Peptides against a protein of PDB entry 6O8C. Designs and how they scored, part 150

Target 1, 262 residues: chain A of PDB entry 6O8C
Amino acid sequence: VGLRYEKISLPKIHPRYDLDGDASMAKAVTGVVCYACRTASTLLLYQELMRKGVRWLVELVKDDYNETVHKKTEVVITLDFCIRNIEKTVKVYEKLMKVNLEAAELGEISDIHTKLLRLSSSQGTIESSLQDISSRLSPGGLLADTWAHQEGTHPRDRNVEKLQVLLNCITEIYYQFKKDKAERRLAYNEEQIHKFDKQKLYYHATKAMSHFSEECVRKYEAFKDKSEEWMRKMLHLRKQLLSLTNQCFDIEEEVSKYQDYT

## One batch from the design tools (peptide; made by RFdiffusion4, then SolubleMPNN)

Design b2_p23_1_s1 (from b2_p23_1, 12 letters changed)
Fold by OpenDDE base, seed 1:
Structure b2_p23_1_s1 (fold): chain B 262 residues (1-262), chain A 23 residues (1-23)
Amino acid sequence: as target 1 above (262 residues)
Amino acid sequence: MEEEREEIERKIEEELKELLESV
């Protein structure tokens, strides 16, 4: 689950003035921050796509819920109809019993009536379960997808763009250090500029890495964790809906056995 | 970039499919 990415770190920056070493270091820093930019973009993309998937799954589960409710309603109607018919039959046989007729049949029908009433009582439990599921899927419920909008990184954060700006600054210094290296020796003034630019490079690099770590990676991981947790809950919910649907089918099947008496 | 998007989409779809099939 989720995207795999490599853990990156800045190369060691030596304080010593060394044109060859500084150019090599700057190249390495550029590479690391470049990777951070690309990774941040990929992580953002994953989250955006996952948010779409989350929304899709919510709608799917809502459809499952509605289908279950529909099936439950169908069974309730059928069961109620059957109960009413059996009750009418019971009354007829009770009248016959007063004249000592059909005693055995009355016993059988009364037993069926009792069984149907038990099935009817189970519908209350199913209804309660469906109401619970509905509450969990409702806005503010335990399965609300509000976390998907709150957690993680978003395009509006402009994290990739911010990193790119820092990368541009770093790259510019790297190109200068490459030129400085080619000169082999700098004049005093140019040497001082080089040293100053090295400090800037360090500043930009550390800022980029901290931003990447704290604003991209950490938030992504939080989003991923929440996503996994939410997905498990949604899975459980779907299983519960399936169970309720099956219970409705079982009741319907049982009722069908008594249709000949109605 | 497009190839990467497609790969990510496929991965998400697979994860969702596995979730749905496990029910």
Scores: peptide ipSAE 0.025, ipTM 0.675, DockQ to the pose 0.813
Fold by OpenDDE base, seed 3:
Order: C-alpha cells, then structure tokens, then sequence
Structure b2_p23_1_s1 (fold): chain B 262 residues (1-262), chain A 23 residues (1-23)
C-alpha cells in the first residue's frame, strides 16, 4: 500500500581538500538530491490522487447509504400495510369465534400477527444502525474526510520547487568542481573559493535532505497511515450497509409469504 | 474488504502511471 521509495542518505564528505575526491563527492550528492526531488514529486502526486480517491469513496458510500434507506423505507411501508390488514382480519375472526366458528384459523392468523410484529421490531434496530452510519458520515463525524486536506504534503507547500532550487545550487558547484579537477592544481585564491563552495555544497545538501525527510517523507507517511485506517473504516461501513440492505430483503421476503393471507 | 481496497489502490496507481507518462 502506497508508493515505495528508497531511503537515501548523503555520502560522507571528507574535510580534506582533494580535487578528484571533491568532484566525485559532488557528483554523488547531486544524484542523491536529484532523487529526492523526483521522489518528493511522486509522493505529492500520489497524495493528490489519493485525495481524489477518498472523495470518490465518500460519494460511493453515500450512494450505498441512500439505497439502503430507500429499501428500508419500502419494507417499512409494506410491513405496516400487512400488519394493518392482519389486524383487521383478526378482528373479523374474533367476532366469528363468538359464534363458535373458525377458531383454528384465528390461531394461525394470530401467530402471523405476532411474527409480523417481531419483524417490525427488527426494523427499529435497522433504523438505529442507519442513524449511526449517517452520523459517522456527516460533516464532523468520525468518518469525515477532513484529514485528507490537512495531512500530508500539498502543492501549495512548494516542497518540490524548494528542493529543485537547492539541487540547482548543488549542480552548479558540481560542474565547477569538475572544472577544478581538470585543472589538476588551483591557485591559492581558487583553492579558497573551492573550499568555500564545498562548505556551501554541504549546507545545501544537508538542507535538502532535512527538508525532504521532515517535510516530504514524514508527512507522506502520516498521510498514508491515516488514509489506510480511514479506508478500512469506510469499507467496513460499506459492508454494514450491505448487511442492512440484505436484512431488509430478508424481511420483505418473509412478509411476502404472509401477504397471501391478507 | 482488502480486495476492494486493492482495486482502488490499483486504479489510483494506474492513474498515477498515466499522469507520469503524460509528463
């Protein structure tokens, strides 16, 4: 789950002045920071797509909820109608029983009435469950998607652009070190500039790696963890909705058996 | 549940690949 990326680290920077070593080190640093830039961009894109996916899943579950509510309402209407008809029939047969007629049929109808009332009671449980689900899906509910907008990295943070600026600075120093290497020996002033640029390289590289780790990777991981947890909860909720829908179908089927008596 | 999650993730990954190829 999520994008796989390799953990990167800066190469060891030796304090000694060495034109060959410094050029090689600068090349390696450039490569590492370049990878960080690309990775940061990919992580950002993934999060943006996941945010779209989160919104899509919310709408999907809302649709499932609406279907469940609709089916529940249909069943309640049918069940209530059936109960009313059975109650009328019971009253008629009770009058007939006073004349010592149809006693056996009254017992059967009374049993059906009792069963229908039990089914009606189960509808109350379904309603309560639907209300709970609705509350969880509501704005500010436990399954709100507000976290998706708060967690992780965003284009507005300009993390990729910031890393790219640092990469550009590092790359310029690397190209200079490549030239310095070709000279084999530098004059004193040029040597001092080289040493100073090496310190700048280290500064930029360290800043880039810190920014990448703290502002890109860490935030991405937090976003990923929250997204996985939230998605699991949402899918579980969807299963609950499907279960409730199936219960409604089961009740409807059972009621249909008694409609022939009404 | 895991299968559905994997399917969503696969779709997101496919979309990401398409985006990366367009760039």
Amino acid sequence: as target 1 above (262 residues)
Amino acid sequence: MEEEREEIERKIEEELKELLESV
Scores: peptide ipSAE 0.024, ipTM 0.620, DockQ to the pose 0.055
Fold by OpenDDE base, seed 4:
Structure b2_p23_1_s1 (fold): chain B 262 residues (1-262), chain A 23 residues (1-23)
Amino acid sequence: as target 1 above (262 residues)
Amino acid sequence: MEEEREEIERKIEEELKELLESV
């Protein structure tokens, strides 16, 4: 789960004035920060797409829930109808038993009635389980997707744009250092400017890497961890729904065996 | 960028599919 990216670090910046070394260093820094920009963009895209996937999965599970509720309701109606019919039959046979008629059949019908009542009790457990699932899927529930909106990086954070600005500054200095290298020797004033630009390069690069690490990577990793945890919970919930659906089918099948007595 | 987007989409779809199939 998640995107793989390479851990990047800034090259060592030597304090010594060296036109060749400084140009090479600036090139390397530009490459690293460029990679950070691209990676930040990719990580953001992943999160945005994952948020869409999360929303889709929530709707899918809600549909599964509604189907389970529908099936449960169908079974409850059938079961209640069967119970009412059996109860009427029991009353008739009880009356007949008072005149010593069909006592053996009354025993069988009474046993069926008892079994149906047990099935009805199990429906109560299914209902409670469905209510629990509903509460978990509800807004503010344990399986709410609020984390997907809170965790990670967002387009509104403008992390890629902020990194791009820093990259632009770094790139400008790199191009100047290429020119400086081509001159082979700078006048005193130009040398001082070069040294100041090298300090600026260091500042921008450090700022870019810190921002990338703290605001992009760390937040992405937090989002990824939350998404994995949430996905496991959703998987478990879907299994629970499937189990409840199967229980409804089992009850329906058992009730169907007694329909001939109604 | 479009190719990268498509790759990420495929990856997410695969992850979701695996989750659905594991039920």
Scores: peptide ipSAE 0.026, ipTM 0.680, DockQ to the pose 0.819
Fold by OpenDDE base, seed 5:
Parts: C-alpha cells; structure tokens; sequence
Structure b2_p23_1_s1 (fold): chain B 262 residues (1-262), chain A 23 residues (1-23)
C-alpha cells in the first residue's frame, strides 16, 4: 500500500581535515540529497494522482446515490398507488360484508393491505438510511474529501524546488572538494575555505534531510493513511447504496405480486 | 516522468482493486 521508499540517512561527517575523505563524503551527501529530491517529487506526484482519484470516486458515489434515490422514489409512488387502490377495494367489500357476501375475499384483500403497509414502513427505513448517507457525503460530513486538500504535500509548497536549491549548493561544494583533492595540498587560505565549506555542506545537508523527513515524508505518510481509511469507508458506503437499491427492487417485486388485485 | 506517472497510476489502480476486494 502506497509508494515504497528507502530510508535515507546522511553519511558520517568526520571533523578531520582530509581532502580525499572530504571529497568522498561530499559525493555521498550529494547522492543522498539527490535521492531525496527525486523521492519527494515521486511522493508529490502520487498524492496529486490520488487527489484526482478521490474526486472521481466522490462523483461516482454521488451518481450511485442519485440513482438509488430515484429508484426509491419510483417504488414509493408505485407502492402508494397500490395501497390507495387496495384501500378502495377494501371499502367496497366492507359494504358488501353488511350482507354477509364475499367474506373470504375480503379477508385476503385485508391481508394484502396489511402487507403493503408493512412494505411502506420499510421505505421509511430506507429513507432514513439515504438521509444518513447524504449527510455523510455533504460538505463537512464524515466522508467529505476536504482532507485531500489539507493533508499531505502540494505543488504550491515548493518542497521539491527547495530541496533542489539545497542540492545545488551541496553539489557546488562537492565539485570544489573534487578539485581540492586533485591539488593534493592546499595553501593556508584555501584550507580555511575548505573547512568552512565543509561546515556549510553539513548545514545544507542537514537542512535538506530535515525538510525531506518533516515536510515531505511525514506529510505523505499522513496523507496515505488518511486516504486508505477514507477509501475503505467510501467503498463500504457504495456497498450500502447497492444494498438499499436491491431492497427497493425487492419491494417493487413484492408489490407487483399484488397488482393483480388492484 | 511519463513512465513514472504511468507506474504510479497502475499502483493506485491496484490498491483500489485490493480495497474493493477486501471490503
């Protein structure tokens, strides 16, 4: 689940002045921060694609909801019509019963009426369930997608660009250290500059790794976890909608059995 | 970049399928 990335750490920076060691260290640091830049870009891309997927799924579930509501409404109209017709029939037979005619038929029709009323009551439960689903999908509801805009990293944060700036600074120092290594020995002033640049490299590298860990990786993991949770809930809700639709079809089928009596 | 995007899209699709099957 999610993109796998390797945990990266900075190499140990030795305080000792060593032109060969410092060049090797700087090369390693450059590699690590370069990997961080690429990884940050990939993590950002993943999140942007997931946000598109989230929006797509929301629209899909809204369509499913609207279809379910439409079907429910259709069934309610049909059921109400059937109930009204049966009630008219019951009234006619009740008048006939005053003369002790058609008692068996009246009993059957009355039983049908009772069954239809029970089905009508079940529609109330479906309505309540649909209202609950609507509330969950509404802005500010439990299944709102507002988290997708808040959680994680965004292009506007410019995290990749910030890391790239630091990488450029580190790379420049690395190239200088490569030149220093080739000189084998530096004059006093150049040695002092080298030592200063080594501290600067450490500063940039630490800043890059901190930014990568705190602003890229951590936020990505939070987004990933939230997206997984939300997706499971949305898929479950979709199944609930399907179940409600099936219940409407079942009621419609039952009503159709009694239409011959109306 | 395009190849990477396609790979990520495939992974997302696979994750969605897995979630659909698990629920």
Amino acid sequence: as target 1 above (262 residues)
Amino acid sequence: MEEEREEIERKIEEELKELLESV
Scores: peptide ipSAE 0.026, ipTM 0.674, DockQ to the pose 0.596; fails the geometry check

Design b2_p23_1_s2 (from b2_p23_1, 12 letters changed)
Fold by OpenDDE base, seed 4:
Structure b2_p23_1_s2 (fold): chain B 262 residues (1-262), chain A 23 residues (1-23)
Amino acid sequence: as target 1 above (262 residues)
Amino acid sequence: MEEDEKKIREEVEKEFEELLNSV
């Protein structure tokens, strides 16, 4: 789950003045920071797509919930109708018994009534479960998608742009070091500039790597961990909804067996 | 860059598809 990226590190920067070594080092640093920029962009895109997916999944699960509620409501109406009809029949038979008329079917009808009342009680449990699910899906609930907006990196953070600026500075120094290498030997003033630029390169590279690690990678990993946890919870919720739907179908099927007696 | 974006999209889609198919 998630994007795989390679852990990168800066090459060793030797303090010694060496035009060939410095050009090679600068090239390597440029490559590393370039990779960091691309990776940061990729990680950002992944998170943005995941946020869209999370929103989509929430709506999908809400639809599943609404379908389950609809089915439950249908079953409740059918069950209540059946109970009312059986109760009327029971009352008629009870009156017949009071006048000493044998009601051979009274026991069976009474048993059906008892079963229907048990099914009605089960509907109360389903209702409570649906209410719990609704509360979990509601704003501020345990399955709210607020984490997706809070965690990770966002386009507004401008992390890729910040890294790109640092990369541009590093690349400029690299190109200068490539020229310096071609000169084979620098005058004293140019040598001093080269040494200062090497320090700047180190500073920019360190800043880029720190920013990449702390602001891009770390936040991405936190987002990823939360997304995985949330997705597992959503999966469990969908399974619960399916179970409740199946319970409604089972109740409907059982009620249908008694409709012939009403 | 476009190929990388496509790959990322496919990865995200796969994660959600796997979730949906697991129910």
Scores: peptide ipSAE 0.293, ipTM 0.860, DockQ to the pose 0.822
Fold by OpenDDE base, seed 2:
Structure b2_p23_1_s2 (fold): chain B 262 residues (1-262), chain A 23 residues (1-23)
Amino acid sequence: as target 1 above (262 residues)
Amino acid sequence: MEEDEKKIREEVEKEFEELLNSV
């Protein structure tokens, strides 16, 4: 689950003035920060796509829930109807017994009635389970997707753009250092500018790496961890719904065996 | 960038498909 990315680090920056070394260092820094920009972009895209997927999955599970509720309702209606009919039959046979008429079927019908009442009691458990699931899926419930909107990085954070600005500054310095290298020797003023630019490059690079690590990678990892946990919970919920649906079918099948007595 | 986007999309889709197929 999630995207793989390489751990990056800045190259060592030597304080000594060295046109060849500084150009090489600047090139390496440019490469690292460029990678950070691309990685930040891909991590952002992943999260945005995951958010869409999360919303889709919520709707799918809600549909599964509604189907299960519908099936449960059908079974309850059928079961209640069967119970009422059996109860009427029992009353008729009880009246016949009072006038000393043998009712050989009374025992069997009474047993069926008892079985139906047991099945009816199981519906209460199914209902409670469905209510629990509903509460979990409801706004503010344990399976709400609010985390997907809160966690991670967002386009509005403009992390990629911020990194790109830093990359542009670094790249500009790199190109200057490449020119400086080609000159082999700088005049005093140009040498001082080079030294100052090297400090700026270091500042921009460290800022970029800090921003990448703290605002991109760390938040992405937090999002990923929460997404994995949430998806596991959603999977479990779907399995519960399937189990409840199957229980409804089992009850319906059992009731169908007794319809001939109604 | 476009190829990377496609790969990311496929990865996300795969994660949800695996979830659905596990039920």
Scores: peptide ipSAE 0.291, ipTM 0.860, DockQ to the pose 0.852
Fold by OpenDDE base, seed 1:
Structure b2_p23_1_s2 (fold): chain B 262 residues (1-262), chain A 23 residues (1-23)
Amino acid sequence: as target 1 above (262 residues)
Amino acid sequence: MEEDEKKIREEVEKEFEELLNSV
């Protein structure tokens, strides 16, 4: 799960002045930082897409919740209607029993009434479970998606752009070092410039790698971990909703068996 | 870059599809 990226590191920079070595080093550094830029962009895109997916999933689960609530409500209405009808029947049979009529039938109807009341009590537990789910999905709840907006990297951070600026500086120095290499020997002043540019290259490269590691990779990994955890919780929630829906269907089916007495 | 973007999109979509299919 998540994007795979290669661990990158800067090449060793030898402090000694060497036109061939410095050009080769600069080329390698350019490649590494270029990879960092591309990777940072990819990681950002992944996170942005995940955020969209998270929002989509939240809406989907809300729809599932509403459907479950609707089904529960339907069952409650049906059950209550059935209970009321059975209670009327019980009263009629109780009157008849006083005249020694239909005593056996009264026992059966009373048993049905007891069963229906038990089913009604189970609706209370379903309601409580739905309320818990609603609370978890609500703002500030355990399944709130606020983390998706807080964690990770964002386009507004301009991490890719910042890395690109550093890459441009590094690339410029690399091209200069390529020219310097072609000269085979530099005049004293040009040699000093080369040495200073090498220091700048090192500075830019180090800054790029630190930025990549701390502001791109680390934040991405944190986002990914939270995303995985949250998705697992959401999956569990959907399973709970499905279970509650099935319980409602089971109750409805059981109630239907007694409709002939209503 | 476009190919990479497509691949990333497909991967994200796959992750959500797998999640949905596991219910």
Scores: peptide ipSAE 0.286, ipTM 0.857, DockQ to the pose 0.818
Fold by OpenDDE base, seed 3:
Structure b2_p23_1_s2 (fold): chain B 262 residues (1-262), chain A 23 residues (1-23)
Amino acid sequence: as target 1 above (262 residues)
Amino acid sequence: MEEDEKKIREEVEKEFEELLNSV
């Protein structure tokens, strides 16, 4: 799960003035920071797509929840109807038993009544489970998607743009070092400028790598870990909803067997 | 860049499809 990217590091920057070495170093630094920019953009895109997927999955699970609630409600109505009918029948047989001693039939109907009441009690457990699921999906619940808005990197952070600015500065220095190399020897003033630009290159490169590691990679990994955990919990929730739905079907099937006695 | 974006989309879609097919 997640994007694969390579760990990058800056080349060693030697303090010694060397036009050939400095041009080669600057080229390598440009390549590394360019990769960081591309990677940061890719990681951002992945997170944005995952956020869309998370929102979609929340709606899907809400639909599953509503379907389960609907089925539960249907079964409750059916159970209540059957219980009321059996209770009427029990009352009639109790009156008849006082007159004609029909004890065996009353016992069977009373057993059915007891079974229906047990099924009704199981519906209370299903209701409690559905309420728990609803609370978990509600705003501020354990399965709310608030983490997706808090964790990771966002377009508003402008991390890619910040890295691109640093890359532009580094690239400019690299092109100058390429020219300096072509001159083979610089005058004193140009040599001093080259040395200053080398310090600037180091500063920009270090800043880019720190920003990439701390603001892009670290936050992405935190987002990824949180997303994996959340996805696992959502999968479990869907399985729980399916189980509750199946329990409702099982109860409905059992009740249907007793409808022939009412 | 477009090829990379397509690959990322496919990967994200695959992750959600695998999740849905596991229920």
Scores: peptide ipSAE 0.288, ipTM 0.858, DockQ to the pose 0.804

Design b2_p23_1_s3 (from b2_p23_1, 16 letters changed)
Fold by OpenDDE base, seed 4:
Structure b2_p23_1_s3 (fold): chain B 262 residues (1-262), chain A 23 residues (1-23)
Amino acid sequence: as target 1 above (262 residues)
Amino acid sequence: MEADREAIRKKIEEEFKALLESV
């Protein structure tokens, strides 16, 4: 789960003035920060797509929930109807028993009534489970998608743009260092500018790497971890819904066996 | 960029499909 990215680090800084070394270093720094920009963009895109997927999955599971509730409701109606009919039949047979008629049939009908009442009791458990599921899927519930909006990086953070600005500054210095290298020797003033630009390059590079690590990578990893946890919970919930649906079908099948007595 | 987007989208779709099929 998630995107793979390479751990990046800045090249070693040599304090010595060296036009060849400084140009090579600046090239390497540019490459690293360029990779950071691209990676940050990719990580952001992944999170945005995952947020869409999360919303989709929530709606899918809500639909599954509604279907389960519908099936449960149908079974309850059928069961209640069957119970009422059996209760009427029991009352008729009880009256007949006072005249010593049909004792064996009364026993059978009474047993059916007892079984139906047990099935009715199981419906209460299904209802409580559905209520729990509904609570978990509701806003503020344990399976709410609020985390997907809170965790990770967002386009509004402008992390890619911030990194791009730093990359631009670094790239400009790199191109200057490439020119300086071509000159082979700088005048005193140009040498001092080169040294200052080297300091600026390292400043920008360090800032870029810190921003990438702390604001992009760290937040992405937190988002990924939350996503994985949430997905496992959603999977479990969906399994529970399927189990409840199957229980409703089982009850419906059992009730159907007794419809001939109603 | 579009190629990357499509690759990421497909990966996410596969992750969700795998999740749904594991039920």
Scores: peptide ipSAE 0.151, ipTM 0.803, DockQ to the pose 0.820
Fold by OpenDDE base, seed 3:
Order: C-alpha cells, then structure tokens, then sequence
Structure b2_p23_1_s3 (fold): chain B 262 residues (1-262), chain A 23 residues (1-23)
C-alpha cells in the first residue's frame, strides 16, 4: 500500500572555492531538490485521492449497515407476528384441556413458543451489535473519517509551492555558477558574490530537504499508516455486518418452519 | 503529471477492489 519513492540526500558541499566543482555541485543539488518537489506533489495527490476513497468507503459501509438494519427489522416483525399467533393458539388449547383433551399437542405448541421466545432474545444481541456499529460510524466515532482531514499534507499547506520557491532560488544560482565556470576566472567582486551565493545555495538546499522530510514525507507516512489501519477496521466492520445479516436469515428460516403451525 | 495521476488512481482502485473482494 502507498507510493514508492527513493530516499534522497544532498551532495557534499565543499567549502573550497572551485568554479568547476561548484557548478557540478549546484547541478546535483538542483536535481535533488527538483526530485523532492515532484515527489511532494505526487505524495499530496495520493493523499487527496485516498481521502476521496475513504469518503466513498464510508458511504458504502453506511449502505451495508442500512440494509442489515432493514433485514433485522423485517425479521423482528415476522417473528413477533409468529409469537403472537402461537400465544393465541396456546390459550385456545389451554381452554380445551379444561375439557379433558390430550396434553400432547399443547406440549408441542408450548415448545415452539419457547423456541420462538429464544429467537426473539437473540434479536436483542443483534440490535446491540448494530447500535455499536452505528456508534462507531457516527461523527466522533472510532471509524469516523476525521483522521483523514487531520493527518497528512493538504493543498492549503502549500508545501509544493514552498519547495518550488526554494528550487527556483537554487536553479538561479546554478545557472550563475554555470556562467562563472565558463569565465574560468572571476574578478575579486564576482568571486565574493560567488562565495555568498554558494552559502545561499546551501541554506536553500538544507531548508528544502528539511521541509521535504519533516512536512511532506513524515506526514505522508503517518497518513498512510493510519489509512491502512482504518481500512482494516472498516473491512472487519463489513464482515460483522455480513455476519449479522446471515444471523437474520438463519432466524427467518427457522421461523418459517413454525409458520405452518399458526 | 496526468499520467502520474492516472497511475495513482488505478493503484488506489486496485487496493480498494482487493479490500472489497477480501470480504
């Protein structure tokens, strides 16, 4: 799960004034920071697409929940109807037994009544499970998507734009160092400017790498880890819903066996 | 950029598909 990217590091910057070496170093730094900009953009895009996927999955699971609740409600109505009919039958047979009718049929109906009441008690467990699932899916619940809005990087952070500004500064210095190399020798003032620009290059490059590592990569990895954990929990919840649905079907099938006695 | 977006989208779709099929 997630995007693959290469770990990048800045080349060693030598303090010695060397027009050929400084141009080569500046080229390498430009390449590294350019890669950081592209990678940061790609990592941001992945997170934005994952946030859309998370919202979609939440709605899908809510639909599964509603279907399960509907099926449970249907079974409860059917079961309650069957119980009421059996209770009426029991009352009729109890009245008939006062007139010396055989107890065997009353015993069978009473056993059916007891079984139906046990099935009705199991509905309470299903209801409690559905309530738990509802609470977990609710705003502020354990499976709420609030983490997707809090974790990772966002377009509003302008991380790519900040890196691009630093890249532009670095690129300008690189092009100047390429010109300086072509001159082979600089006048004293131009040499001093070159030395200052080399310090600026180092500053911008270090700032870019720190920003990339701390504000882009680290936050992306945290988002990815939370996303994977959340998806596993959502998968488990869907399995629970399917199990509850199957329990409702099992109860419905069992109740159907007794409908012929009512 | 668009090619990267499509590749990422496809990867995410495959991840979600695999998740749904595992249920």
Amino acid sequence: as target 1 above (262 residues)
Amino acid sequence: MEADREAIRKKIEEEFKALLESV
Scores: peptide ipSAE 0.147, ipTM 0.802, DockQ to the pose 0.807
Fold by OpenDDE base, seed 5:
Structure b2_p23_1_s3 (fold): chain B 262 residues (1-262), chain A 23 residues (1-23)
Amino acid sequence: as target 1 above (262 residues)
Amino acid sequence: MEADREAIRKKIEEEFKALLESV
């Protein structure tokens, strides 16, 4: 799950003045920071697409929830109707028993009534479970997608742009070091500028790597971990909804067996 | 960049599909 990226590190910067070595080092640094820019962009894109996927999954689960609620409501209406009919029948038979009619039929109807009342009690548990699920999916609930908006990196952070600016500075120094190498020997003032630019390159490279690691990679990994956790919870919730739906079908089937007695 | 977007999109879709099929 998630994107794979290579762990990158800056090449060792030798403190000694060496035009050939410094040009080679600057080239390597440019390559590393260029990779960081591309990786940061890719990690950002993954998160943005994942946020869209998360929103889609939330809507899917909400649809499943609404379907379950609808089915539950249908079953409740059917069950209540059946109970009312059986209760009317029981009352009629109770009146007839006062006139010495057979007790056996009343016993059967009474047993059906008891079973229906038990089924009705189970509807309360289903309702409570649906309310719990609704609360978890609601804004501020345990399964709310608010984390997807808070965790990770966002386009507004401009991390890629910040890294690109640093890359541009590093690349400029690299091209200068390539020219310096071609000169084979620099005048004293040019040598001092080269040494100063080497320090700048190190500063920019270190800043880029720190920004990449702390602001891009770390936040991406946190987002990834949170997304995996959330997806597991959403899967479990969906299984719960399916279980509740199946319970509604089971109740409906059981009620249908008693409708012939009404 | 566009090729990367499509590859990432496909990967995410596969991850979600796998999640949904596990139910």
Scores: peptide ipSAE 0.153, ipTM 0.804, DockQ to the pose 0.809
Fold by OpenDDE base, seed 2:
Structure b2_p23_1_s3 (fold): chain B 262 residues (1-262), chain A 23 residues (1-23)
Amino acid sequence: as target 1 above (262 residues)
Amino acid sequence: MEADREAIRKKIEEEFKALLESV
């Protein structure tokens, strides 16, 4: 799950004035920060797409829930109807027994009634489980998707744009250092500018790397971990719904055996 | 960028599909 990216680090920046070394260093820094920009963009995109997926999955599971509730309702109606019919039959036979009629049929019907009542009790457990699931899917529930909006990075954070600004500054200095290298020697004023630009380069590069690490990568990893945890919980919930549906079918099948007595 | 978007989308879809098929 998630995107793979390479761990990046800034090259060593030597304090010594060296036109060739400084140009090479600036090139390397530009490359690293460029990678950070691209990676940050990709990580952001992943999170945005994942948020859409999360919403889709929530709706899917809600549909599964509604289907299970519907099936449960059908079974309850059928079961209750069967129970009521058996109870009527029992009452008729009890009246007939007072007139010396055969007791064997009453025993069988009474046993069926007892079995149906047990099935009704199991249906109560299914109802309780569905209520629990509903509570978990409800706003503020344990499976709410609120985390997807809170965790990670967002377009509004403008992390990619911030990194791009830093990259632009770094790139400008790199191009200047490339020119400085071509001159082989700088005048005193140009040398001082070069030294100051090197300090600026270091500042921008450090800022970019810190921002990338703390605001992009770290938050992405937190989002990813939370996503994986949530997905596992949703999977378990869906399996639970399927189990409840199957239990409803089992009850329906058992009730069908007694329909001839009703 | 568009190619990357599609690749990421496909990957996410596969992750969700795998999850759903595991049920």
Scores: peptide ipSAE 0.153, ipTM 0.803, DockQ to the pose 0.817

